# Ledger of designs, part 87: peptides against a protein of PDB entry 6GMG

Target 1, 331 residues: chain A of PDB entry 6GMG
Amino acid sequence: DSDDRVTPPAEPLDRMPDPYRPSYGRAETVVNNYIRKWQQVYSHRDGRKQQMTEEQREWLSYGCVGVTWVNSGQYPTNRLAFASFDEDRFKNELKNGRPRSGETRAEFEGRVAKESFDEEKGFQRAREVASVMNRALENAHDESAYLDNLKKELANGNDALRNEDARSPFYSALRNTPSFKERNGGNHDPSRMKAVIYSKHFWSGQDRSSSADKRKYGDPDAFRPAPGTGLVDMSRDRNIPRSPTSPGEGFVNFDYGWFGAQTEADADKTVWTHGNHYHAPNGSLGAMHVYESKFRNWSEGYSDFDRGAYVITFIPKSWNTAPDKVKQGWP

## One batch from the design tools (peptide)

Design b1_p25_2 (made by RFdiffusion4)
Fold by OpenDDE base, seed 4:
Structure b1_p25_2 (fold): chain B 331 residues (1-331), chain A 25 residues (1-25)
Amino acid sequence: as target 1 above (331 residues)
Amino acid sequence: SRPFPSSWTEEEANKINAKNAEAAS
């Protein structure tokens, strides 16, 4: 319940952050200190530092999704999502593997499905597509030109995405981006926009009409990427958490990690920014913390989730919320 | 401590879903 959620107070524009602390191989700080860092590093619009607005602070206060929200400029729609699934591994393990001691068949199948996803390949696919999109954006001054460029790029690469419908999230993502339409954003000029990436962790067993076992242990067939494209149909993601397997057990709905547009070629060296929970300094959850994690730390996820998707959206190039390089912590 | 993602009620999740749908339209 977000009833205890509080919007963090404004931080002076010139206030420098306190040092982050290490936590489980990641850099950690309280949300207020992240705001200070954000203002120094990520707030720039057209090269000018900005104080985080009340609206942005409110977005941020929502926790993990808030980090992605404030940096992308919109609430995540999650429509343009990619993953990688090893079908052969899945089939082979189901055929030749066996449940662990005390593991039910449903639990085994759910686990095998989870383990058949390759987070690194999923991330790589998203980066590949983002690169193609960025090339298509670069010299396009209207949406039509962007779409034409995109189709040409895909054709040249023999990418299966070229066969997607015009109404597909792949082709519609740009025009559905609010900042693209804003005068101080893209101003309907694709060349003023760039593709960025964030990740969402969520639960596969969200179908309430399915078996209880699927809701508890995962739906092995849910949220698989389409062959060739790597696109994940996210329409069934309703932010429903994993069902408890024992009394008193509870799971979280989702986790979000912000990558942006880092150019680091080594996935393991990329930095993912995420929050723990909504900001409730006077509540039971306490103050929100922000983490800057390496890919290994991010992609590991939690038992709350058995799916990870890498999502593409767009921001204006004038924003510095997605710099080429991200450094962990402060200084 | 180990970080935990945000927790939402079903009602909040539905509201978010509606917001997402609106944003995607």
Scores: peptide ipSAE 0.028, ipTM 0.689, DockQ to the pose 0.200
Fold by OpenDDE base, seed 2:
Structure b1_p25_2 (fold): chain B 331 residues (1-331), chain A 25 residues (1-25)
Amino acid sequence: as target 1 above (331 residues)
Amino acid sequence: SRPFPSSWTEEEANKINAKNAEAAS
């Protein structure tokens, strides 16, 4: 019940964080302590440390999505999403593979589809595209110049994204970013913006008109990336959780992880920041916790989800919510 | 215990998505 959600109190600007603790191979802390870290490390606007505003604290209080929300400056729209799917592997396993003992055909197909996604390749694709976008942004002082630069970069790389429609989320993402239009943000100057990445885990079987088996075990055909581009149509993602397979079983609807713009070349060394649930210190769920996970821990996900998407959005370069280097935990 | 991500109702999610879409327009 979202009625138990509470906005974390303000933290003094100069208050240092308490040490994080290890939890399931990741660094963990309570949300209030993350606010302290955020103010010391990520809060900077134009090089000046800022206290997290009440609005930002409220966004953060929503849990896993709140971490991405506060760092990206907007609620995730998930429109520019990438993934990698091995169609040949999928077809081969369906043809030559067999259900496990006690596994239904629907369970088998759902599992094979899930296993046919490559999280690392999906992440690398998003990073590649973000890099292209950043090059296109660098010297562009209006949207037209950005789009022209982007098309040139894509042509030079022989990237299939060059063939996307002008109305595609790929080309419209910048103009649809609120911070791009803000006077203290991009001020309609692309060169003041940079591409950043976050990830969403979610369930494929969200179609209410589909079979119960697809809702329980996954829809093998849903949320696949387009060949060549890697773009995932996220329009059918309605934040519907996996259907229970047994009485008393329940699943959550999504998980969000913030990557930003880290320059670490080794994917396994990248840090992903995410939350567990909305902040309910006086409720049954308790206080919100924030996790900083390595890619291995993040990409593993949970049984609640069978899809992972890597999403590109934009933030002003003046923000420090997406630094080149992210240190896991504290100190 | 295993950390569980946030769960939003469909109604709440739709409301936020609508607000975000309006802001992006």
Scores: peptide ipSAE 0.025, ipTM 0.675, DockQ to the pose 0.145
Fold by OpenDDE base, seed 3:
Structure b1_p25_2 (fold): chain B 331 residues (1-331), chain A 25 residues (1-25)
Amino acid sequence: as target 1 above (331 residues)
Amino acid sequence: SRPFPSSWTEEEANKINAKNAEAAS
């Protein structure tokens, strides 16, 4: 019950975090301790540490999405999403493969589709695009200059994104970023902004007009990236969870992981920050925990989800919520 | 223990989706 959610209390600005603990190959801590770390490491605006505000703590308290929310400065819109899908693998497995013992045809097809997504390639595509965007931003002092630069960069790379509509999420993402318009943020100056990345895990079988099998086992045709661009149409993602396949089974809506703007070239060494659930210290779920996971741990996901998307948004360069290097855990 | 991702009610999700759609328009 969302009514059990509590906003974590304020932490003194100079309070140091307690050590994180290892958990399933991740670094784990309680949300209050993450706030302490956040204030020491990620809170800086123009190089000055900031106490996490009540509003930010409120955002964070929402769990997995809260980590991305507090670090990006806005609730995730997920409009500029990328993935990679191996169509040939999918077709070949459907043709030559067979269901496992006890696996239905629909379950088999859903599984094969899930396995045909390449999380690493999807992530790399997002990083590639973010890099292009950052180059377009760096010397642009108005949106028109940014868009012109972006088109030039895409043309030089022969990138299919150059053919996107001017009102597409790709070109409109910057202007639709609240922090871009803020006086203490971008102040309408693209050169004051940088591209950042987060990831969302979700369920493909969200169409209530489709078969029950698709809702239970996945829709093999849903949320595939467009060829060439890698863009995923997220318009049909309505935060609908997987349908139960057995009595008593239940699934959650989504998971979010924050990457930011790490420069580590090896995807396997990148750190993803995410929460388990909303903060309910007095409820059945208990206190929210924050995890810092390596890419392998993050991208593995859960049975609740059969899609992963890597989303680009923007934050002011003056924020330190997306540093070049993220250290896992504490100290 | 295994992480348990956040869950939203359909109503809450719809409200957020509507807000996001408005912001994107």
Scores: peptide ipSAE 0.025, ipTM 0.648, DockQ to the pose 0.149; fails the geometry check
Fold by OpenDDE base, seed 5:
Structure b1_p25_2 (fold): chain B 331 residues (1-331), chain A 25 residues (1-25)
Amino acid sequence: as target 1 above (331 residues)
Amino acid sequence: SRPFPSSWTEEEANKINAKNAEAAS
């Protein structure tokens, strides 16, 4: 039985999706049905719905990353990532806490580090920054104007990001966005772009030169956000999964969740779209499924991962892949 | 199906890594 990835077939533009089904508090459907929903709801360019192209369907077929890929228009670079880490909690727990029964010291430290991250605060920080960026974009018709606006906004808010180097992913993210440069996208006009957010879950213990314990239980010092800015250096994320802790155990490399640009103020009510695996309808993995989860379900993560980052990228305002309101499921 | 990521083949992992490398350039 081949586990080969297959590109989902095209769906007629006017085909309505079948109802989603509930799954563990989520809305779930097969990838082909998601394509139908996507065409009805998210495909719009300049107000006109579009059939998902072969290229887009191919991107989507890669699974969880595919959902973010098709909606953002580019493979995730993850350069502009935010998180929140409670250093005081971490230090206190290490000092005053103790390993659980059967828990190694390394496992304890890894767990404590994981628990010291606050997914909600990380998400909130990303939303805050995205809001600042959107204000800077709205009144800028070239990159220079955007950068000037951004610096002014940051100064007005006394945001530590104002001290970032000009070469920082924070300042370079827009110009490095392919759709910004596209004629039918931003066309080098920042005011035609908007900031959007997705999330990545991944493993901290990716350094092959580190101890086996860190690879198994996490690296407590890895992928922490910088104080004040919340920026996470993602340069060392190479999609390396957690190392097995027991025979037969295996972990996946990452999970991606698409948020876009929802305006819902209550984080718990926001909807995150993600996939389970690459599409292999004729393989052992089976057809890809797409999930629309509330933040609580998304942010919970899995044992495969001990880090969550909230990443900002940009899409043209003419795209409807990141609407203000996202309805969970269908109808 | 389960609502969390599934493992992939080494080939698929390599494809993802290649795409990631391309995106990072």
Scores: peptide ipSAE 0.023, ipTM 0.618, DockQ to the pose 0.269; fails the geometry check

Design b1_p25_2_s1 (made by RFdiffusion4, then SolubleMPNN; from b1_p25_2, 12 letters changed)
Fold by OpenDDE base, seed 3:
Structure b1_p25_2_s1 (fold): chain B 331 residues (1-331), chain A 25 residues (1-25)
Amino acid sequence: as target 1 above (331 residues)
Amino acid sequence: SNAYPESLTEEEAQLINEYGKEALS
């Protein structure tokens, strides 16, 4: 019940965080303590530390999506999403594999499809594209220059993204970023912006017109990346959770993890920041907790989800919400 | 083939926010 959601109170700008606690290889803390860390580490605008505003605290209070929201500056639209799917593995396993004991055919196919996605390769694709975009942003002082640079970069790399429509999220993402147009943000200067990455976990079986089995066990054909580009059509993602497979079972609608613009080359060493649920300190769910997880912990996901996408958006370079290095936990 | 829906309206964003994430383990 979202009615129990509460906006965390303001934290003094000079208040230092309490130590995070380890939790299954993650660093965990309560949301208020994350605000303290955020103010010390991520809040900077043009090098100046800022108190998290009431609006930002409200965004954060929405849980996992709130972490991405506060750091990206906008609610995730998920339009520029990437993934990697091994079609050969999928076909081979369907042909030569067999359902586990007690596993239905539909459950087997859904599981095989889920396992045919490579989270690491999907993440790497997003990073590759983000790097291309960042190069295109460099020294581009208007959108036209950015787009020209981007096309040149893609052509040079023989990247299939060069064939995308001009109206695609790939080319329109920058112009559609509010912070790009803000005077204190990009001020319509692409060179003041940088590409950042977050991830979304969600359920494939969202088509209400499909079989109940697909809604329960996944739709093996849904949300696959386009060959060559790696782009995932997210238009049919309506935040519909997995259907229960047994009485009393329930699933959540999505999970979001914030990566930003870390430069760590080893994917396994990258840190992903995410929340468990909306902040309800006086409700049944309790206070929101924030996790800083390594890629392995993040990419494992939950049984609630059978898809993971890696999404690119943009923030002003003057923001410090996406630093080159992210330290897990506190101190 | 990819579909490119329009950006979320403020109203749509509000609706999504109302149905925010519940709880993960």
Scores: peptide ipSAE 0.018, ipTM 0.606, DockQ to the pose 0.051
Fold by OpenDDE base, seed 5:
Structure b1_p25_2_s1 (fold): chain B 331 residues (1-331), chain A 25 residues (1-25)
Amino acid sequence: as target 1 above (331 residues)
Amino acid sequence: SNAYPESLTEEEAQLINEYGKEALS
């Protein structure tokens, strides 16, 4: 059977979702049931519940990226990405550590680099920056006012981001957000927008000109955050998966998790929404499933990936795709 | 940084996560 992607059918606006299934600390459901939940909880525009449109259902059908896509309103560009990397740990482990039994030098270096990233600190940095941005947005009615506010906030906090140039993704992210320019979105009014967060897991060894070992086991020097700012240059992320290390082995190109704008202070209690694969109910892959995971479950990732980035984008405040509180599962 | 895609290939947009499927099913 062909594994062709199918757009999930429309769900009646008032149809309540079936209970989610608990799965190893996560809540899991089929995509159609997620649409039902989404319509009840996240679909609101200006306080009014909406049916998920055909376009939105099509976006959603792409899998993990589809969840972020439908909730953010745009395909992820990943330009404003944050991470945390412990340089001292990395250097120390490389110097004093040894490869495990059966581990090559390249495997060792790749693993040490992966372990030197701190997902929680990366997430915290993104939340910190999002908070600063939200303060800058709050009373800004044009982009100039927003940028001025942002600079002031950064100066007050002595944040290294204040030294970024005007062309930096940090300063250009808002104006490059389609929903900011939309009449029913921001309508070019920053105060109508809010910062939201999603996460991407991906592979570091994407350089085709690099050694095969880096493509197989990771590039220890790739996609590190800049000191002080935490910004990750994502320009070399082209959704290239990890190279197989053994015959028959295959890896996925990326994973996306939607956080939005939850206010839960405890990172471990935050909920991340993601999908397993594109929707193929008539194919071998089967129907798409949506997971609502706690941070620990999300941040653990898979062996397919050795990098995690936390990305900031913007949505209109009139959307309810990023509420202050997200409840895991249903009911 | 990644450019905003005007068009997406199936390979770029689609995820097939068998590890997640098997582990969580």
Scores: peptide ipSAE 0.022, ipTM 0.640, DockQ to the pose 0.057; fails the geometry check
Fold by OpenDDE base, seed 2:
Structure b1_p25_2_s1 (fold): chain B 331 residues (1-331), chain A 25 residues (1-25)
Amino acid sequence: as target 1 above (331 residues)
Amino acid sequence: SNAYPESLTEEEAQLINEYGKEALS
């Protein structure tokens, strides 16, 4: 029950974290210990470490989304999302493939669609776009200059995003970022901001007007990226979990992983930070745990989800929540 | 669109990481 959620207590600013422990091939710790690490490593504003505020601790307490929330500075809107889908593979498998023994047609189609997404290519697309945006931000001191730079960069790269409407989430994302407008944030100066990335895992079969089979096994046509741009329309993502296929079965509504702005060129070596559930130390779920996973561990996902999106947002350069290098675990 | 926590229904709030997965715990 969400009513069992508790805000983790404050941690002294100078308290060092305890060592992380291995868990399912990833580094794991309790949320309070993550707060300690966060204060030592990620809390810096203008080079000065900060105690995590009560508000930030409350955000964090929401679980997987809380990690992205506290590091991005806002609840994820997921408007600027990217993925990669192999349409040819999908069509060919549907045409020539066969359902497994005991697999329904709907289950087969849902599985084939899920398998037709390439998480690595989706992530690389987001990184490519974030790089373009960062170049556009670098010397832009107003939004108009940023947008002009962005269009020029896209034109030089012959990127299909150059053809997006001015009202597209791609062009409006910076403007719609609260920290961009904050005095102690961007202060309306694009050059004070940088692009960052997080990922969301979710279920495709969220349309309540669709068949029960789609809700149970996935909607093969939902949340596909647009050709050329890789943009995913996330407007229909209502945080609805997968429908049970058997009595007693239940699924989580989403999972979020924080990447930030790591510069590691090898995707497999990048670190993704995420949480298991909301913090309920006195409830049945127990204390929230935070995980730092390599890309392989993150991108593998769970049976709860059949879609993965890689989302771009912005944070002030003065924040250290998205450093160039992230070290897995502690020490 | 995605809901903010302050705008979540009771049902939606209960769905936020309600199910503990062994792989997540």
Scores: peptide ipSAE 0.019, ipTM 0.659, DockQ to the pose 0.078
Fold by OpenDDE base, seed 4:
Structure b1_p25_2_s1 (fold): chain B 331 residues (1-331), chain A 25 residues (1-25)
Amino acid sequence: as target 1 above (331 residues)
Amino acid sequence: SNAYPESLTEEEAQLINEYGKEALS
């Protein structure tokens, strides 16, 4: 459990980070050193660097979700999620493919479903939508204006999202963002906000009423994007990990990666920031480490997960937690 | 440009946070 979790100590505002080290295709450092980098690079509010507060350090200490939490300013709700699923590939592989040696039918179907998701296309869809939202935000000084702009943009692009209900997470995401309502944040002014992206990896087989096989090997039908929109219904994501297939086997519940609002057009060159586990320097897990991974490293995920979603949320433009350019590592 | 290993070890993969959301509930 998280009983061993410790909040990292404060770092002096002017303390420079130690160099990051290579770790399995990514830049890696201990959480305390990430705080130093964060203060130098990402902490700026209205152009002024800030010391990471105790509250922010506490959020960060929760591990992978903590990185997204501290940079987005809120615990991830994951409501506005996108993915890409190749239905034709899925059907074709199920029909014409064969289970591997020793692979059960359930394992085969789960694997084929996992492989039918296109992480790059899912990411691109989220970026496309974020761009539309940013255009809608740019000159909107109230929520009504934002929503009108958004609908116009979607209509111009003939985007299926224009048909979403007004209560959809797509349209309600901004007003449900705490920083939008804060005086020193958006102050209810959409033009002071920008769309940002993070990603979540999780397990599809979370329905406890389903078969054991689905819980162990994945539910091929779960968490698929809606056709046309790419929206994933995340309401059934309860952070339930994959069920063990053998005694002693265990899986983790999720992974989060922070992208923000990078403008790099080449997906492969984008940087994703994530943590390994909650900070437990005196516990069995040890100190939390933070990774800055390229998209390839992030999108590969782990065997613990068979779904990846790309989620849109909002932060104030005055924050520098989502800069146009992210440099991997230090210096 | 920095050069890094291409793949994670199984041990590294097992260090992903298990209790992030549950700890908040």
Scores: peptide ipSAE 0.019, ipTM 0.587, DockQ to the pose 0.195

